# Designs tried in a protein design run: peptides against a protein of PDB entry 5A53. Part 239

Target 1, 230 residues: chain A of PDB entry 5A53
Amino acid sequence: LVENVKQALFIPGQSCNKNLHDIMVDLSALKKPDMKRFNRKNDIHPFEDMSPLEFFSEKNDCSLMVLMTSSKKRKNNMTFIRTFGYKIYDMIELMVADNFKLLSDFKKLTFTVGLKPMFTFQGAAFDTHPVYKQIKSLFLDFFRGESTDLQDVAGLQHVISMTIQGDFQDGEPLPNVLFRVYKLKSYKSDQGGKRLPRIELVEIGPRLDFKIGRIHTPSPDMVTEAHKKP

## One batch from the design tools (peptide; made by RFdiffusion4, then SolubleMPNN)

Design b2_p30_8_s1 (from b2_p30_8, 17 letters changed)
Fold by OpenDDE base, seed 1:
Structure b2_p30_8_s1 (fold): chain B 230 residues (1-230), chain A 30 residues (1-30)
Amino acid sequence: as target 1 above (230 residues)
Amino acid sequence: RTKFKVFEAVLFPADTSKKNTGHVYDLKEF
């Protein structure tokens, strides 16, 4: 079963600013070639009316969308949307903290477009807490790319690391999710005749600390339909 | 000291009249 690669649509909202545009460009670069971007701002309020997003999902054949908005309450807000059958499955607001770093802030490392990232998730809540489970599911869906059986180790160049920033208890604010991207560098260590490949992780960006905002959870019916393997 | 901002998740009732409506949580910063 060749699982069709999910296409992503990046949408600048009416309040999209230069910083959000730059973040959008850099994050979407990791989704190439399976991404589209709108050049025009669109006045979309997904938690008030989802119909424009469903329309865009269908018209662009994109099951993933990212809406870029900014306000005083929700600064640098990336609303991640998933659709199933062009209907809204789930949504989550992830606000980028001001300490973000762009690809230009790191030493330019050439990356091959279309290579599958490896994922690391740090924090038990990614497996237990419903919000972090949704985030984990979302990012896996977003960046999984084409399921090739070719475990060509040469094709695994990137690691996406997602870390929950600290411990929390029930009723406490949900800690930020630290999004980091690393490139694997293999060094041939010629020390002592044993070619032990030394693998180093080099951060390549972007660096994003996500503050969690509003969440739309899928209906039980949509969960059932989405898990039905054809 | 990472100032954890307290968010209250406000569960908005899902409009059960609409197909495919899930729960909406608004995390408000206190």
Scores: peptide ipSAE 0.011, ipTM 0.357, DockQ to the pose 0.027
Fold by OpenDDE base, seed 2:
Structure b2_p30_8_s1 (fold): chain B 230 residues (1-230), chain A 30 residues (1-30)
Amino acid sequence: as target 1 above (230 residues)
Amino acid sequence: RTKFKVFEAVLFPADTSKKNTGHVYDLKEF
């Protein structure tokens, strides 16, 4: 069963600024061709009223949404939303730290649109902690593209790396998630008759450090329905 | 210690027959 590729909608909020716009452009480039962007700002407050997002999900046939907002309390905030049957499944605020890097900050490399990324997750909490499990699930769902049974290894161009920034104990603030994108560069080394392919990872951007904000978790019923294979 | 303040959010539209409720978490300011 080829699951339909989940489409993403990027929405500039009313408080969207140039930096967030640039981040939006660069992050959404990784989701091409399965991405739409609004050109106009929309006054959406997803933790106050979810109805506009559900409307946009249905109208645009997008089960993934990213709302770009910025305030003093929530600077460079990317609210990631998933829908199921055009109803809100989950939401998470991920605030981009000021140390971000855009694609323009890296050496321009040839990039093929639509290739499936590999993922790496660094930090045990991605498998054990509810919030980091949601983040892992979200990013896998967001960028995984087509579930082809054929691992076309030849189609692996880039790696999305997500790292929990340090250890933490119960009751401590949750560490940031470091989002990095690398291109695989294969070198044919003809050293000594054994063609050992040298693989290098080259960072291509964007570079984003995500501070975790507010989270909406799905109802148990929605979890059950979303896990039912059609 | 709970890392998050948890409150219940109603999903729209509320299906009166099914609890379309989710949990909203906010980071505790320590």
Scores: peptide ipSAE 0.016, ipTM 0.378, DockQ to the pose 0.028
Fold by OpenDDE base, seed 5:
Structure b2_p30_8_s1 (fold): chain B 230 residues (1-230), chain A 30 residues (1-30)
Amino acid sequence: as target 1 above (230 residues)
Amino acid sequence: RTKFKVFEAVLFPADTSKKNTGHVYDLKEF
């Protein structure tokens, strides 16, 4: 069974600002063509009432949502939401640090829309810590697209890199996650008769440092339902 | 005085009235 590509809905919250809008545009460009954006601000408080998001998930047939909000406590906040059967599965607040870079800050490179990104995860906590496991799962789910057995290596143009910013101990603030996007450039190096393909990674943006905020974990029932293969 | 900012994930009790509610964690700066 080829799982259909999950559709993403980007929702500007009532407090969405210009920076968040620009970030939304650039991040959503990586999800094309499997992306919708609302043009109007919506007053949504997902940690108080999830019902509006479940409604939007169903009405737009989107199992991925990103709510863009900003406050003094939660500046440049991107709430990533996943649904299963149009019900909230999990949520995580990822606040973009002020040092962000947009696509316009990088050298414009032509890229083919719809190619599957490769992923790299740096930090042991992505496999062991529940929060970072959720982040890893979320981003894989968000950008991986259809599970095709076609290892068409020729179609691999982008690398999404996620790095945990430093070590942490129990009780300490969770380090930021550094989100980076690279384009693969293959050069035929004529050095020394062996055609060793030189692969270079060129950063293309956006560059986002995510501070972790509030998290909603799935109910045991929802986990069981989501793992039921039809 | 290195003020260690301790972030505690405050587990909000799942609203048991809603079958689909997981646990909500808020990071509080201690």
Scores: peptide ipSAE 0.027, ipTM 0.499, DockQ to the pose 0.025
Fold by OpenDDE base, seed 4:
Structure b2_p30_8_s1 (fold): chain B 230 residues (1-230), chain A 30 residues (1-30)
Amino acid sequence: as target 1 above (230 residues)
Amino acid sequence: RTKFKVFEAVLFPADTSKKNTGHVYDLKEF
């Protein structure tokens, strides 16, 4: 079953600022061509009323949404939303730390639009902790693209790396998630007659450190429905 | 009625039992 590529909608909130707009542009570039952006600001508060997001999901045929808001309490906040049947499945606030880097901060490397990224996840909690499991699931859904069995290795151009920043205990604030994007560079090494391909990873951006905010988790019933193969 | 739960991230238990491990996905042999 070729699953249809999940479409993403990027929504500037009323409090969206220039930095968030620039982050939105750069992050959404990784989702091309399967991405839409609103040009207008929308006054949406998803943790108070989810109805506008469900409406936008249906109207734009997007099962992924990102709301860009900023306040003193939640600076540079990217609310990631997933829908199932145009109903809210889950939400997570990921606040971008001030140390972010845009694509313009890196050497311009050409990449082919629509090629699938590889993923790396660093931190055991991505497989054990509910929040980090949700983050892992979300980013895989967001950027994996089409599931095709026959990926030509020649089509692998970039790696999305996600790292949990440090250890944590119960009751402590959850460590940030470090989002990094690398391009693969293959060099023919002629050392010793064995052409071992030397692969180098070059950071291409954006560089985002995500502070975890509020989370909306699906009901058990929605989880069951979302895991039903059609 | 679909019951959703809203949490702050600090409300979830941490798993301190495992060391940081790296997982690589969609690597094909060259």
Scores: peptide ipSAE 0.007, ipTM 0.328, DockQ to the pose 0.024

Design b2_p30_8_s2 (from b2_p30_8, 16 letters changed)
Fold by OpenDDE base, seed 2:
Structure b2_p30_8_s2 (fold): chain B 230 residues (1-230), chain A 30 residues (1-30)
Amino acid sequence: as target 1 above (230 residues)
Amino acid sequence: RVEFYVFEADLFPADKSKKNTGHIYDLVKT
């Protein structure tokens, strides 16, 4: 028997501002109903002391956390944290570039809350480079949602697209990850008797370009334990 | 031929009584 659906806890840090709050609201809307948000700012520095996050993970029964902080060096920083057994498994800083778009910047479309998104990953490094493998793993895990029967593929409304912004060589700075969300729009084409449904992708937001920051990786033993079948 | 991948966890019913242990599930080919 598999564990319950992974819950996400969104935590505004002490330096959380309006823009980060708005980003938090919009990103967390994609995780409904399996999401909690704190309304109060918390002074958490996860790369200095992880114990407050482990405490929050256990107390809120959330194996996913997102800490919202901003500084001159790390502007619009979303620290994504995963726990295993309420202990820190991994962490990654993803800084949102200033060109972000909120849901309000797009045409309002009705969508069903709680539907599992489809994923697309563009860039070979998602399968080869350790950092991008972690990002891929994180976002798949973050938005996996409830277990779906294979028959429910017809109900998929959303596509999350993640693209590595450009090619890079070893030793070069890691390109940003472009996060995009689309809704599948089906059109009945009445043209010529063959009802081929025309499917279009409509961007719905949020639009986020992630700059990669600091990373914490699990021990090999913790990896082994976390990947054991429940 | 469209190959479908699912999370291994999606092949089994979830126990809603369990806590968020934080297991990581791989994609499996169907």
Scores: peptide ipSAE 0.287, ipTM 0.736, DockQ to the pose 0.521
Fold by OpenDDE base, seed 3:
Structure b2_p30_8_s2 (fold): chain B 230 residues (1-230), chain A 30 residues (1-30)
Amino acid sequence: as target 1 above (230 residues)
Amino acid sequence: RVEFYVFEADLFPADKSKKNTGHIYDLVKT
């Protein structure tokens, strides 16, 4: 069963500003061709009423959504939403810090549209802490693309790196997640009998530091149903 | 899960112990 590629819908909220629009354009470029964007602002408050997002998921056949909003309390907020059967599965607010960089801030590099990223995750909490586990799951799911056999190494051009900014203890504020994108060049290296590929990396953007906001977790029933799909 | 040796960049800015080395998840295999 070739699992259909998950489509992403980017939605500017009523409070979407120029910075968020630019971030939306740059981040969505990494999801091409499996991406749609609304041109008009929509008044959506997902933590108050989820029904408009479920409606958009069904109408646009998108199981991934990103809502762009900004307020004094939640500046540069990207709400990432996943649906299952066009019902809300999970949601997470990721607020972009002011130190962001756009694609235009980096050297223009040629890239092929539709190639899958590789991922790196730095921080033990990505495997142990429920919030960071959700973030890891979300981004892997978001950029998974078509299921292809590995024989097409030609299908890999960039690395997405996600790093937890420092250690934390229980009860402390959750550290930011550092989102970085690199173009990759791989070379054969024989060092000390270990055939490890040598990789040269060039940052291509966008550069985003995510502050974690509100979270909606799936019901146990939805988790069970989502895992039953092969 | 593939191990890589990284040159010219640091993929692990917060984890100095993994400088120039890391595990990359190939989404083509998953």
Scores: peptide ipSAE 0.021, ipTM 0.457, DockQ to the pose 0.032; fails the geometry check
Fold by OpenDDE base, seed 5:
Structure b2_p30_8_s2 (fold): chain B 230 residues (1-230), chain A 30 residues (1-30)
Amino acid sequence: as target 1 above (230 residues)
Amino acid sequence: RVEFYVFEADLFPADKSKKNTGHIYDLVKT
């Protein structure tokens, strides 16, 4: 069973600004062709009422959504939403720090649309801490693409790197997640067929530092249903 | 389980290279 590629819907909220729009455009470019964007602002408050998002999920056949909002408390806020059966599975607010860089801030490189990214995660908390586990799961799910046996390393184009910004203790604010995108240059290992390929990385953008905000976790029932293979 | 390609090394270059060029890292299939 070829799992259908999850579609993403980018939604400008009522408070969406130019910076968020630009970030939305650049981030969504990495999800092409499996991406839709609304052109109009929508008054959505997902932590108060989730029903509009469930409606949009069903209407657009999108199991991934990103709501773009900004306020004094939650500046440059990207709310990432996943649905299962068009019902909210989980949500997380990721606020983009002011030091962000757009694709235009980097050297333009040839880019093929639709290639599956490689990933790297730096920080033990991505495997142990529930919030960072959710972030890891979200981004892997968001950019997974088609379930292909990646037999050909030559078909690999870019890397998404996610780093937890520093160590933290219990009760401390959660460190930011540093989101980086690189194009890879494959070097043929001159040393015999048994060595792992080595890759040179060139940053291509966008560059985003995510501050973690509010979180909605799935119910145990939703977890069970979402893990059932059809 | 969906197979992913992951780097074992930290891909956050501390080096502010003008070219935004990172290092060479080993690619691991998971």
Scores: peptide ipSAE 0.008, ipTM 0.431, DockQ to the pose 0.045
Fold by OpenDDE base, seed 1:
Parts: sequence; structure tokens; C-alpha cells
Structure b2_p30_8_s2 (fold): chain B 230 residues (1-230), chain A 30 residues (1-30)
Amino acid sequence: as target 1 above (230 residues)
Amino acid sequence: RVEFYVFEADLFPADKSKKNTGHIYDLVKT
């Protein structure tokens, strides 16, 4: 049984602007072919009423959703939503800082669509702190793609890197998460007759610094049910 | 040394028990 690849739906909110649209396009390109985008703005307030998102999840058969909104309080806000059985599992607001870079800001490196990314997480809190654990789980789930036999190293082209920006203590604001995407370049080094493969990481974009906003955590019952599915 | 997370299901597709587990592998020797 090949696990069905989770489909993502990108939704422009009523307050979606050009910058958010561009970010949406670039981030969603990494989820191809398992991505849908709405062309029309939708007035959705997920922390007030979740029912429209559950409806969209079911209607589009998407267990992943990203709502693009912007306000003075929550500028460049990407609300990531996961559903289980078309019911809201969890949500997190990740606000993109103004220093973002689009794919067009990097040297265009061709990559094969559908290749499975590798992940790297920098920061102990990704394994210990509930919010960062949710972020780690979300991004692994979001970009996991198809199960591929990775014995073919040639299939490993992309690295998604997530870094917690600095240390923090209890009661302090949660540091941003630095989202970076790299392409692996393998060079045949002919130095001294030994073909030592040199691997270099080249940033391909987008570059996003995420400020953490509001969070909806799954109920214990939903966690149990989500883990039971084979 | 860069550590990379890979799902065990991708390394061991025949082992259904490893579908939801992941391992960290060192792919880049600095």
C-alpha cells in the first residue's frame, strides 16, 4: 500500500497581496505535482471559524492547506493547516519577514519535479518544545512526497533546512524559524586519481524567515487516531 | 557534518513498520 501523497491547497485570503501571492507561488512550486491553488480570494478566519477550511479540505481532497493573509498585526501570514478525515488536526501561523527572497532572486537551477527532499533541523527545541515539534512535524508531513527508494542517491536533489534563530528561555518570545532550500551538487573531483565525490549545497530559494503566531494543537484523541492509520 | 532527516520508509520500502519513522543520516562530510 503506497501511502497516498498528501495534497496541499494554497488559499489566498481576502487580505492577500502581491508579495504573499509571489511567496505562495514559489513555496507551492516545491510541492508540485501535489498542489492546488485558488485564484480567487476567500474570506477565511481560521481561528474564528474552522468550518470553511474543513469544507475546502473535503471538496478538494487536500489534507494540507495554506492560507495567505496580511494585516498590520500579522504581516505576510501563512497559516498552515492539517486535516485528518477532513477535520482540523492542527494549525500554525507563520509570518514571513520582509527580508524574504523569491526563486527569481537565485540562479535558476533546474530541478526535477517530484524528487523527494531531505530535511535538516537546527535547534534542540525541534525535539523538545511543543511548538517547534509541531513545526518539524508539519514540514516533514508537508514536503515528504512519495515514498521513493532512496538507494538511488541521484534522487536526493533538495535539502529543506529549518533553523531556530538563536536561543530562548521560558517566557521569552519564540525565535523565528529560518527556512532555506538547497540543491545538492555532486562534483567529480579528479584530484589524485581518486574520484572523491564532492557535494556542495547551493541555495535555490525561496528564503523565508518565519515568525511564529497563533497555534491550534490537535486533541489527544485526534493524535491517537492519526497514528493508527497504517 | 550536516545531518539530514530521511524517512525510514524511503530507505526500507518493504518494511511497512517503518512508514512513520525517520532517521538522521550524515550525507555531507565537511
Scores: peptide ipSAE 0.090, ipTM 0.614, DockQ to the pose 0.156; fails the geometry check

Design b2_p30_8_s3 (from b2_p30_8, 14 letters changed)
Fold by OpenDDE base, seed 4:
Structure b2_p30_8_s3 (fold): chain B 230 residues (1-230), chain A 30 residues (1-30)
Amino acid sequence: as target 1 above (230 residues)
Amino acid sequence: RTEFYVFEAELFPADKSKKNTGHVYDLVAR
């Protein structure tokens, strides 16, 4: 069963500004061709009423959504939403820090649309902590693209790197997640009988440091139903 | 599903301007 590639919908909220728009454009470019963007601002408050997002999910056949909002409390906020059967599965607010870099800030490199990214996750919490597990799951799901058995490194173009910024203990504020995108330069390594290809990574952008905001987690029933899908 | 992970990262400056960060990784298919 070839799972259909999940489509993403990028939604400017009422408080969407130029910076968020530019971030939206650049981040959504990584999701091409499996991406839609609204050109108009929409008044959506997902943690108050989820019904507009469910409506947009169904209307646009998008199981991934990103709402772009900004306020004093939640500056440069990207709310990532996943739906299951057009119902809200989970949500997470990821606020972009002011030190962001756009694609225009990097050397323009040729990019083939639709290639499956590689992933790097730095930080044990991506496998153990519920919030970071959700983030890992979200980004893997968001950028997975087409399922391919292509293990040829030549078919891999870019790496999405996500790093938890430092260690933390229980009760401490959750460290930011550093989002980085790199283009691959592959080298054949003949070391040790396992041809593990060595790669050089060149940052291509965007560069985003995500501060974690509010989270909505799925009900146990919805988790069970979502895992039943092959 | 086959997923591709990059491990054993080494950080190096890709440019004198420090605008771009370069890394070397070993590619592991999972």
Scores: peptide ipSAE 0.024, ipTM 0.443, DockQ to the pose 0.049; fails the geometry check
Fold by OpenDDE base, seed 3:
Structure b2_p30_8_s3 (fold): chain B 230 residues (1-230), chain A 30 residues (1-30)
Amino acid sequence: as target 1 above (230 residues)
Amino acid sequence: RTEFYVFEAELFPADKSKKNTGHVYDLVAR
């Protein structure tokens, strides 16, 4: 069963500003061709009422959504939403820090649309802490694309790196997640008969530092249903 | 902060790479 590629819908909220719009354009470029964007602002408050997002998920056949909002309390906020059967599965607020870089801030490189990213995760908490486990799951699911064999190197062109910014203890604020995107260049290295390819990674953007906000976790019933899909 | 513009590494598939999951790799700097 070829699992259908999950489609993403990018939604500017009522408080979406120019910076968030630019970030939305750049991040959504990595999801092409499996991406839709709304051109109009929508007044959506997902932690107060989820029903508008469920409606948009069903109407647009998108199981991934990103809502762009900004306030004094939650500046440059990207709410990532996943649905299952067009019902909200999980949500997480990721606020972009002011030190962000756009694609235009980097050297222009050619890329092919639709190629899958590789991922790197730095920080033990991505495997142990429930919030960082959800972030890891979300981004892997968001950029999963078409099912390809791991041997299909021809389908790989870029690396997404996600780093937890420092160690933390229980009761401390959760460290930011550093999001970086690199283009991969492979070189044949004949060192001593070991055909280990040398890979050069060149940052291409966007560069985003995510501050973690509010989180919605799925019900136990929805987890069970989502895992039953082969 | 591990910030790098250019990084040279060897790329290895992560042990938990199931065929149907995202491509997760470990990078070893040279």
Scores: peptide ipSAE 0.011, ipTM 0.375, DockQ to the pose 0.056; fails the geometry check
Fold by OpenDDE base, seed 1:
Parts: sequence; structure tokens; C-alpha cells
Structure b2_p30_8_s3 (fold): chain B 230 residues (1-230), chain A 30 residues (1-30)
Amino acid sequence: as target 1 above (230 residues)
Amino acid sequence: RTEFYVFEAELFPADKSKKNTGHVYDLVAR
């Protein structure tokens, strides 16, 4: 079963600004060719009415959406939405901190479109805490790309690193997730018969610190349906 | 200054059920 590559739709909200637009362009570049972008602003409030997003999911055949909005309370907000059967599966607000860096802030490295990322997750909560589990699931799902039988390490160009910024206790505000992108330089290390590739990572951007906002979790029924292998 | 990190890493499929699929890999730094 060749799983169809999930397509992403990037939607500028009514409050989308230049910074969010630039972030959108840079983040969506990592999803090429499997992305679409709207050029027009759309007045969408996903936590009030999800119907416009379901309509866009169906109309554009996109099971991934990112809504770009900004307000005083939710500055540089990227709402990540997943759909199943064109119905909302889950949503999460990830607000980009002001210390963000664009691709233009890094040395331009040759980037081949369509190469798959590897992921690193730093923080035990990615495997234990429901919110961070959702974030992990979301980003893995978002960037999975095509299923290729080519285990060719040559097809792996970049690493996406996601780090929980510090420890936290129950009832405390959830720490930010540090999003980093690195280009891989792999060296065949023949050291000691273990073909452990020595990997050099060069940061290529964007650099995003995500503050966690509102979350919509899937219904148990939708979880069951989404996990059913066809 | 471009931060450059060198580490040994092992690649694991994000989903063990998809062992032979060229899907997203978890990179474990060692």
C-alpha cells in the first residue's frame, strides 16, 4: 500500500503579517512539492468554527493545513490542522517567538526539493505527555513524504530537531518546542566495524521557537478510524 | 556563525511497522 503523500495547505488568516508570511514561505519550502499556499487572506477562526477548514481540506485535497494569524494574545500563531476524511482530526496552535530566524539568515546551502527529513526529538515528554505526543505525531506526519524503498542515505538531506525547552511539572505552563533544521553531511566512518554514520549537522533554518497555544484533540472514534489500515 | 554539530547517529524508522519504507527516520544521537 503506497500511502498517498499528505498535501499541506498554508492559509494566511486575516491578521497574517509580513513576518508570518516569511515564516510560512520558509516552512512550506521544506514541504515542497507537497504543499499549496493561498495568496489571499481568509477570515478563519478554527476554534470557533471549523467548517471553513473542512471545506478547504476537501476542495484542495489537503489533509494538512497551517493557518497563519497574529494578535496581541497570540502573536505569530501557526495553527496546525490535520483532517481525516476531510473532517477535523486535531488542531494545535504554535506561536513563533520573536527570536525566529529565516532561511536568509543562514548561509545558503544547496537544498534539493523533495528529499526526506530525519527527526530528532529531545525531551521525554514527547513520548509521555499528551500534548507533546500530538506535536511529535503532527510533525512526523507533516514531513513524512513519499514512501520510497530506497534506504539510500543519499536521499536523506536534512534533520528536523525538536527540543522541549526545559523540564516542567504538572500544572506548569508547557515549555516551548525548539524547532531547528540542519543539513546533513554524512561521513562513512569505518571505525570499529559498526557502520555508524558520522553525521555533521549544519543549521540551515528556519529557526523557530514554538509556544504552545490551544489544542483540539480528536474524538476516540476518529482515532480508531484514522488508525484503521485500509 | 553557522552552528556545526558532529555526532554519531543511528537511524530508526519512526514507525517500526514501516521498517522497510523510506519514511521519516528518528535520528538518535550517540
Scores: peptide ipSAE 0.010, ipTM 0.404, DockQ to the pose 0.067
Fold by OpenDDE base, seed 2:
Structure b2_p30_8_s3 (fold): chain B 230 residues (1-230), chain A 30 residues (1-30)
Amino acid sequence: as target 1 above (230 residues)
Amino acid sequence: RTEFYVFEAELFPADKSKKNTGHVYDLVAR
């Protein structure tokens, strides 16, 4: 069963600024060709009324959405939304810290559009804590691309690294998630007759530190339905 | 060995019939 590649829709909110626009452009570049962007600002408040997002999901055939908003309380806020049957499945606010880096801040490297990223997750909470499990699930789902039965290792160019910034205990504020993107560079090492390929990771951007905000989680029934293999 | 995950995605089945009943959580470690 070739699952249809999930399409992403990037939506500038009414409070979207230049920085958020630039972040949106750079992050969405990793989702090409399976990405749409709106050029116009839309006044959407997903935690107050989800109906506009469901409408956009259906109209654009996008099961992934990212709303770009900014306020004093929620600066550089990227609300990630997933839909199922064009209905809201889950939402999470991820606020980009001011220390972000754009693709232009890194050395320009050749980038092949449409290649699947590899993922690395650093932090036990990605497998144990509900919020970080949702983040892990979201980003894996977001960047999955086409399901190929053949692991074409030759098609692996990028590594997305997600790291929980520090340890935390129950009742403490959730640490930020550090989002990093690397390109794999393979060097032919002719050292000593053994062609051991030297692999290096080169950061290519964007560099984003996500502060976690509000979360909408699906009902247990929706989770069960969403995990049913068709 | 850095284990690279090529893909772990939750598959969403197509069921249009269910109403969204979700919960909003605050960001507290639990």
Scores: peptide ipSAE 0.015, ipTM 0.352, DockQ to the pose 0.140; fails the geometry check

